Peptides against a protein of PDB entry 4Z63. Designs and how they scored, part 123

Target 1, 334 residues: chain A of PDB entry 4Z63
Amino acid sequence: LCLGMNDLTGNIPEDLFHLKRLNLLGIQENRLSGSLSREIRNLSSLVRLDVSWNLFSGEIPDVFDELPQLKFFLGQTNGFIGGIPKSLANSPSLNLLNLRNNSLSGRLMLNCTAMIALNSLDLGTNRFNGRLPENLPDCKRLKNVNLARNTFHGQVPESFKNFESLSYFSLSNSSLANISSALGILQHCKNLTTLVLTLNFHGEALPDDSSLHFEKLKVLVVANCRLTGSMPRWLSSSNELQLLDLSWNRLTGAIPSWIGDFKALFYLDLSNNSFTGEIPKSLTKLESLTSRNISVNEPSPDFPFFMKRNESARALQYNQIFGFPPTIELGHNN

## One batch from the design tools (peptide; made by RFdiffusion4, then SolubleMPNN)

Design b2_p16_8_s2 (from b2_p16_8, 9 letters changed)
Fold by OpenDDE base, seed 4:
Structure b2_p16_8_s2 (fold): chain B 334 residues (1-334), chain A 16 residues (1-16)
Amino acid sequence: as target 1 above (334 residues)
Amino acid sequence: PSYITSADPEPLYPKR
């Protein structure tokens, strides 16, 4: 049943929960309000539930143990409060959980040993606090993780050295500290292609440790951290780099010539730093900017990106990396 | 100049 993208108001009719054979319920992009009924438990054949972009409030009902076939739960952009229900946090069937842009709070807890099918997790823009869950690497299929705009004070857990499934990681504006430790840990994630760390590590030094290596890194965004240091030499070994944003930092020194050696680099923002010297001539030889052979069919993160001009401005949303225009921004350096 | 983030720029709730 697909009722998305309407102006439906009120709550879900209770009789809808008698549909025992229903595999897909999509009611997204409406004005549905009130609590999400616990009677969703009656939809025992449910594979996909999309309640996103509504006005739902209250706690998410703890009934997911009665939904043994549920693979997709999309609840982003609602008013949900409380935590992730225990039955949801233990779901062995769930492949994708999206609860971005809610008011969920408390410590984030998932039983990753039970969540054997979880491959995509979006909990960005909530009110989770405490530490990053150390057991996330136990989610053996977890590839896409957005935890941005929560309050995860402290460091990236050491356990994330073992996060072999991790490919796309978003932690923007999550009160993280110790960028040296974070990068030192995350370099062990050999499948990591996208790393977004904007608005963390305030005033720290960007490590220039030549022992750091991100083998498959395609997207690195570490903007608006007030980071000190220079262009990190370790980044030169990330030969697949496509997008680099280090803007709004306090980086100094020259822009190195190796920045033009990235064959796939189509987006470079080094603006609003303190870089000096000449613009590398190698930037004029970026193959990606001379021929638009960027594979549009390349896998992208499930979480959105946002282009912000300032804190008060509305951001442009980009749902795919290749949605960014080919860019070289080197402005506002001193 | 602009910058990229993966954090939603708008308030949590109500929805934007």
Scores: peptide ipSAE 0.438, ipTM 0.862, DockQ to the pose 0.622
Fold by OpenDDE base, seed 5:
Structure b2_p16_8_s2 (fold): chain B 334 residues (1-334), chain A 16 residues (1-16)
Amino acid sequence: as target 1 above (334 residues)
Amino acid sequence: PSYITSADPEPLYPKR
């Protein structure tokens, strides 16, 4: 049943929960309100539940033990409160959980040992507090993780050295500290291609440790952190780099010539720093900007990106990395 | 100048 993208109001009729053969319920992008009924438990054949972009409130019902076929739960952009229900946090069938932009709170706890199918987790823009869950690497299929805009005070857990499934990681604006430790840990994530750390590590030094290596890194965004230091030499070994944003920091020194050696680099933002010297001539030879035919059918993160131009302006949303225009931004340097 | 983030720039709830 697909009723998304309408102007439906009120609650879900209770009789809808008698549809025991229903595999897909999509009611996204409406004005549905009230609590999400516990009677969802009666939809025992449900594979996909999309209730996103509504006015739902209250706690998410603890009924996911009665939904053994549920693979996709999308509840982003609602008013849900409380925690992740125990049955949801233990779901062996769930592949994708998206609860971004709710009012969920408390400590984030997932039973990753039970969640054997979880590959995508979006819990961005909630009220989770405490520390990042140390057991996330036990989710052996977890590829996409968005935990941005929560209050995860502290450091990236040491256990994330073992996060082999991790490919796309978003932690923007989550009150994280110790960028040196974070990068030192995350370099061990052999499948990590996208790392977004904007609005963390306020005033720290960007490490220039030649021992750091991100072999498969395609997207690095560490903007608006007030970071000190220079262009990190370790980044020169990330030969697959496609997008780099280090804007709105306090980085100094020259822009190194190796920045033009990245064959796939199509987006570079070093603006609003304190870089000095000449623009590297190698930037004029970026193959990605001169050749029309980069077939960019590469997998992208499931979480959105936002380009924020002004503090008061609505940010532009980009659902794919290649939605960004080819860009070299070096403005507002000294 | 702009910057990229993966954090929602503002709360989107309630739906505007």
Scores: peptide ipSAE 0.447, ipTM 0.867, DockQ to the pose 0.720
Fold by OpenDDE base, seed 3:
Formats: C-alpha cells, sequence, structure tokens
Structure b2_p16_8_s2 (fold): chain B 334 residues (1-334), chain A 16 residues (1-16)
C-alpha cells in the first residue's frame, strides 16, 4: 500500500492493521500525526515500512519482534522521542534503519550481534548523547553509517579499527574530539570510501602523519573545523580520491602539486583557509575535469550531503556524490 | 564560500 506524497492527516485507520499479507506500507510525506500505533505488530508479513516525513510523535513502539520479515524501516523526519526500542535494536531481519531527523535521545544502544542483516543505519540529526557505541563493528554487514548532528562527545572508539564492513561514515557536527586519534583508528577500516567529519575537532591540528593511509578513500570532507596545519601528505596515497572538501579551516602553507595527481578528483574545495603560494599547475591536468568519462554508476552513501553557504541559508541537498558539479574552489585564501 | 556537511540543516521536530 503506497499512500505517500499526499495531504493525509490524523492517524492510520485501525482497519489497515488487519492487512496481514501486506508486504509494503508507504505512508511517507503526509501530515499523519499522533503516536505510531502498536498495532503495526499485526502486519506480520511487512517487509518495508515507510512512515517518513510525517508528524508522528511519541516513542517508537516496541513491536519489531512481531515483524520477522521487516527489512526496511524508514521513519526519518518525524517527532519520535525516546530511544530505539529493544525489539528494533535486536532485529535480525532489518537491513536498513533510517530514523534521521527525529528527537530520539539517550545513549545509542544497538545489539549488533543480533542485527546480522543491518547494512545501513541513519540516525543523523537526533538528540543521542554519550559516546559512540563501541560495538558498532560487531554489525558485520554495516556499510553505511550516519550519526551526524548528535552529541557524541569524546573520541572515535578504538574498536572501530575492526570496522571492516564500514564504507560510508558520516559524523558531521557530533562534538567529536581528537582528529589524530580518529584518523589513526579509521585508517584501519579497509572498505572506508566516504568519510564526512565537518564541524568537529574545533581548532585542532590536522595530522600530517605519513604513516596514515586510507587506501580506498574516495570522499573526504572535513570542512569548518578551524583545523590548523597544512595539506596532509598522507592524503597523497589515496589514489581513488574523488571529492575533497577542507574548506573553512585554518590550513596554511602551499597547496601541494600532488593534488593534481588524483585521476578521479572532480571536486576540490580548499576555500576559506590560509593557503599561500601559487596554484599548482597540476590542477589544470586533472583527468576527471578534462575527460567526460566519470562513471556515474558508483555506489553512493545512503545519507544526504548538504552544501551550506552560511548558517542561516537553506542548504542544497545532494543525494549522490556525483550530484556535485565538477569544482575547483580555492577562494578566500591569503 | 560554501562547505559540505552531512549534518541535516532541517530543524528537529517540531518543524517551524
Amino acid sequence: as target 1 above (334 residues)
Amino acid sequence: PSYITSADPEPLYPKR
């Protein structure tokens, strides 16, 4: 049943929960309000539940033990409060959980040993607090993780050295500290292709440790951190780099010539730093900007990107990395 | 100048 993108109001009719053979319920992008009914437990054949972009409030009902076939739960952009219900945090069937842009709070707890099918987790823009959950690496299939805009104070857990499944990681604006430790840990994530760390590590030094290596890194965004230091030499070994944003920092020194050696680099933003010297001539030879053969069909993170011009402006949303225009931005340097 | 973030710019519920 697909009723998305309407002006439906009120609650879900109770009779809808009699549809025991229903595999897909999509009621997204409406004005549905109140609590999400516990009677969703009666939808025992449910594979996909999309209640996103509504006015739902209250706690998410703890009924996911009665939904053994549920693979997709989308509840982004609602007013849900409380935590992740225990049955959801233990769901062995769930592949994707999206609860972005809610009012969920407390300590984030997932039973990753039980969540054997979880591959995508979006909990961005909530009110989770405490530390990052140390057991996330136990989610052996977890590839996509968005935890941006929460209050995860402290450092990236040491356990994330073992996060072999991690491909796409978003932690923007999550009150993280110690960028040196974070990068030192995350370099061990062999499948990590996308790392977004904007609005963290305020005023720290960007490490220039030649021992750091991100073999598969395609997207690195560490903007608006007030980072000091220079262009990190370790980044030159990330041969697959496609997008680099280090804008709105306090980086100094020259832009190194090796920045033009990235064959796939199509988006470079180093704006609003304190870089000096000449623009490297190698930037004029970037193959990705000279050739039209960028494969648009590469896997992208499930979480959105946002281009912000200022704190008050509505950001442009990009759902895919290749949605960004080919860009070289070097403005507002000394 | 702009910057990229993965932090959702939308306000938390309730939407203003």
Scores: peptide ipSAE 0.444, ipTM 0.864, DockQ to the pose 0.602; fails the geometry check
Fold by OpenDDE base, seed 2:
Structure b2_p16_8_s2 (fold): chain B 334 residues (1-334), chain A 16 residues (1-16)
Amino acid sequence: as target 1 above (334 residues)
Amino acid sequence: PSYITSADPEPLYPKR
């Protein structure tokens, strides 16, 4: 049943939960309000539940043990409060959980040993607090992780050295500390292609440790951290780099010539730093900017990106990395 | 100058 993108109001009629053969319930992008009924447990054949972009409130009902076929739960952009229900945090069938932009709170806890099918997790823009869950690497299929805009004080857990499934990681604006430790840990994530760390590590030094290596890194965003140091030499070995944003930091020294050797680099933002010297001539030879043959069909993160012009609340949303225009931004280096 | 983030710039509708 697909009733998305209407002006439906009120609550879900209770009789809808009598549809025991229903595989897909999509009621997204409406004005549905109240609590999500516990009677959703009666939808025992449900594979996909999309209640996103509504006015739902209260706690998410703890009924996911009665939904053994549920693969997709989309609840983003609601007013849900409380934690992740125990049955949801233990779901062996769930492939994708999206609860971004809710009011979920408390410590984030997932039983990753039970969540054997989980490949995408979006819990961005909630009120989770405490530390990053150390057991996330136990989610052996977890590829996409957005935990941005929560309050995860402290460091990236050491256990993330073993996060082999991790490909796309978003931690923007999550009160993280110790960038040297974070990069030292995350370099062991051999499948990591996208790393977004904007608005963390305030005033720390960007490490220039030649021992750091991110072999498959395509997207690195570490903007607006007030980071000190220079362009890190270890980044020169990330030959697949497509997008680099180090803007709004306190980086100094010259822009190195090796920045122009990245064959796939189509977006470079080094603006609002303290770089000096000449613009490397190698930047004029970036193949990605001269040849239109960028493979637009590469796998991308499931979480959105946002381009902010300043500290204003307004931003442009980009759902794909290749949605960014080819850019070289070196402005405001004084 | 702009910068990229993966954090929502503000809560999306519905307002929190």
Scores: peptide ipSAE 0.450, ipTM 0.859, DockQ to the pose 0.677

Design b2_p16_8_s3 (from b2_p16_8, 9 letters changed)
Fold by OpenDDE base, seed 4:
Structure b2_p16_8_s3 (fold): chain B 334 residues (1-334), chain A 16 residues (1-16)
Amino acid sequence: as target 1 above (334 residues)
Amino acid sequence: PSYVTSVNPEPLYPKS
């Protein structure tokens, strides 16, 4: 049943929960309000539940143990409060959980040993507090993780050295500290292709440790951190780099010539730093800027990117990395 | 001056 993209108001009719053979319920992009009914438990054949972009409030019902086929739960952009229900945090069937842009709170806890199918987690823009859950690497299929815009104080857990499934990771604006530790841990994530750390590590030094290596890194975004230091030499070994944003930091020194050796680099923002010297002539040789053949078929993160052009402008949303225009921004360096 | 993030700097849902 697909009822998305309407002006539906009120709550879900109770009789809808009699549809025991229903595999897909999509009621997204409406004005549905009140609590999400616990009677969703009666939808025992449900594979996909999309309640996103509504006015739902209250706690998410703890009924996911009665939904043994549920693979996709989309609840982003609602008013949900409380925690992740225990049955949801233990769901063995769940592949994707999206609860971005809610008011969920408390400590983030998932039973990753039970969540054997979880591959995508978007909990960005909530009120989760405390530390990052150390057991996330136990989610052995977890590839896509957005935890941005929560209040995860402290450091990236040491356990994330074992996060072999991790490919796309965002921790933007989560009050994280110790960028040196974070990078030192996350370099062990052998499948990591996208790393977004914007609005963390305020005033720290960007490490220039040549022992750091991100073999498969395609997207690195560490903007607006007030980071000190220079362009990190370790980044030159990330030969697959496609997008680099280090804007709005306090980086100094020259832009190195090796920045032009990245064959796939199509988006570079180094603006609003303190870089000096000449613009590397190697930037004029970036193959990705001369050829339109950027492989559009590469897997992208499930979480969107946002570009904020100025303080007063609305952020532009990009659902795919290749949605970014080919860009070289070197402005506002002194 | 622009920067990229995975978070909309403007909440799409009004925080009460």
Scores: peptide ipSAE 0.187, ipTM 0.764, DockQ to the pose 0.581
Fold by OpenDDE base, seed 3:
Structure b2_p16_8_s3 (fold): chain B 334 residues (1-334), chain A 16 residues (1-16)
Amino acid sequence: as target 1 above (334 residues)
Amino acid sequence: PSYVTSVNPEPLYPKS
């Protein structure tokens, strides 16, 4: 049953919960309000539940033990409060959990040893606090992780050296400290292709340790951190780099010539730094900007990107990395 | 001047 993108109001009719053979319930993009009914437990055949973009409030009901086939739960952009229900945090069937843009709070806890199917987790823009959960690497299929805009104070856990499944990771604006430790840990994530760390590490030095290596890194975004230092030499070994944003830092020195050697680099933002010297001639030879065939059907993060042009302007949403226009932005350097 | 993020700048609640 798909009733998304309407102006439906009130609660879900009780008779809907009698649909025991229902595999898909999509009621997203409505004005449904109140608590999400516990009677969703009666939908024992449910594979996909989408309640996103509503006015739901209260705690998410702890009934996911009665939903043994549930693979997809989308609840983003609601007023949900409390924590992740115990039955949801232990779901062996769940592949994707999206609860982005809610009011969920407390310490983030998932039983990753039970969540054997979890591959995508979006908990961005919530009120989770404390430390990053050290056991996330125990979610052996967890590929996509957005934890941006939470209050995960401290450092990236050492256990993330073992996060082999991790491919897409965002921690933007999560009060993280110690960029040197974070990069030193995350370099061990052999499948990491997308790393977004914007609005963290405020005023720290960007490490220039040549021992750092991110072999599969395609997207690196570390904007608006007030980072000091220079263009990091270790990045030159990330031959698959497609998108680099280091804007709104305090980076100094020259833009190195190796920045133009990236065959797939189509988006470069180094704006609002303190770079000096000449623009490397190699940037004029970027194959991705000269060749028309940037249409690589590559996997993208499940979480969207946003380009914030102005504080008063609505941010532009990009659902795919290749949705970004080919860009070289070097403005506002001194 | 712009920057990339994964943070939705829209209000948390109510939805826009």
Scores: peptide ipSAE 0.264, ipTM 0.794, DockQ to the pose 0.651
Fold by OpenDDE base, seed 2:
Structure b2_p16_8_s3 (fold): chain B 334 residues (1-334), chain A 16 residues (1-16)
Amino acid sequence: as target 1 above (334 residues)
Amino acid sequence: PSYVTSVNPEPLYPKS
């Protein structure tokens, strides 16, 4: 049943929960309000539940133990409060959980040993607090993780050295500290291709440790952290780099010539730093900007990217990294 | 100058 993209109001009719054979309920992009009914438990054949972009409020009902076929739960952009219900946090069937842009709170707790199918987690823009859950690496299929815009104080857990499944990770604006520890841990994530750390590590030094290595790194975003230091030499070994944003920091020194050796680098933003010297001639030879043969069909994060021009401007949404225009931005370095 | 993030500009509840 797909009723999305309408102007439906009120509550879900209770009789809808008698549809025992329903595999897909999509009621997204409406004006449905009130609590999400506990009677969703009656939809025992449900594979996909999309209640996103509504006016739902209250706690998410703890009924997911009665939904053994549920693979996709989309509840983004609602007014949900409380925590992740225990049955949801223990769901063995769930592949994707998207609860972005709600009012969920408390400590983030997931039973990763039970969540054997979880591959995508988007909890961005909530009110979760405390520390990052140390057991996330136990979610052995978890590839995509957005935890941005929460209040996960402290540092990245040491256990994340073992986060083998992790490919796309965003922790933007999550009150994180110790960038040296974070990078030192996350370099062990052998499948990590996208790392977004914007709006953390306020005023720290960007490490220039030659022992750091990110083998598969394609996207590195560490913008607006007020980071000190220089262009990190360890980054020169990330030969697959496609997008680099280090803008809005306090980085100094020269832009190194090796920045132009990245064959796949199509988006470079080093703006609003304190870089000095000449623009490397190698930047004029970036193959990605001269050749049309960019593979547009690369895997991307499930979470969108946003380009924010300034603090007051509305951000532009990009669903894929290749949606970004080819860019070299070196402005505002004086 | 712009910067990239994964922080959505969407309002919290209620939706726009």
Scores: peptide ipSAE 0.256, ipTM 0.800, DockQ to the pose 0.680
Fold by OpenDDE base, seed 5:
Structure b2_p16_8_s3 (fold): chain B 334 residues (1-334), chain A 16 residues (1-16)
Amino acid sequence: as target 1 above (334 residues)
Amino acid sequence: PSYVTSVNPEPLYPKS
């Protein structure tokens, strides 16, 4: 049953929960309000639940043990409060959990040893507090992780060096500290292609440790951190780099010539720094900007990106990396 | 014009 993208109001009719053969319930992008009924437990055949973009409130019901086929739960952009229900945090069937942009709070806890199918986790823009869950690497299929815009004080857990499944990671605006430790840990994530760390590490030094290596890194975003230092030499070994944003930092020195050696680099933002010297002539030879054949078939994160022109501007949403226009921004380096 | 990539700056409950 798909009723998304309407102006439906009120709550879900109770009789809908008698549909024991229902595999898909999509009621997203409405004005549905109140609590999500516990009677959703009666939908024992449910594979996909999409309640996103509504006015739901209260706690998410602890009924996911009664939903053994549930693979997709989308609840982003609601007023949900409390934690992740225990049955949801232990779901062996769940592939994707999206609860971005809610009011979920407390310590983030997932039983990753039970969540054997979890591939995508979006909990961005919530009120989770405490530390990042150290056991996330135990989610052996977890590829996409957005934990941005929560209050995860402290550092990236040391256990994340074992996060072999991790491909797409966003921790933007999560009150994280110690960028040197974070990069030192995350370099061990052999499948990491996208790393977004914007609005963390305020005023720290960007490490220029030549021992750092991100072999498969395609997207690095570390904007608006007030980072000091220079263009990091370790980044020159990330030959697959497609998008680099280091804007709104306090980076100094020259833009190195190796920045033009990235064959796939189509988006470069180094704006609002303190870079000096000449623009490298190698940037004029970026194949990605001269060739029409950008590979359109590259996997993107499940979480959206947002571009701002400035701090006061409305953000533009990009659902895919290739949605970004080919860009070289070197402005405001005075 | 300079750009900054970030997470969604929307409020926690943008439909309220």
Scores: peptide ipSAE 0.262, ipTM 0.800, DockQ to the pose 0.572

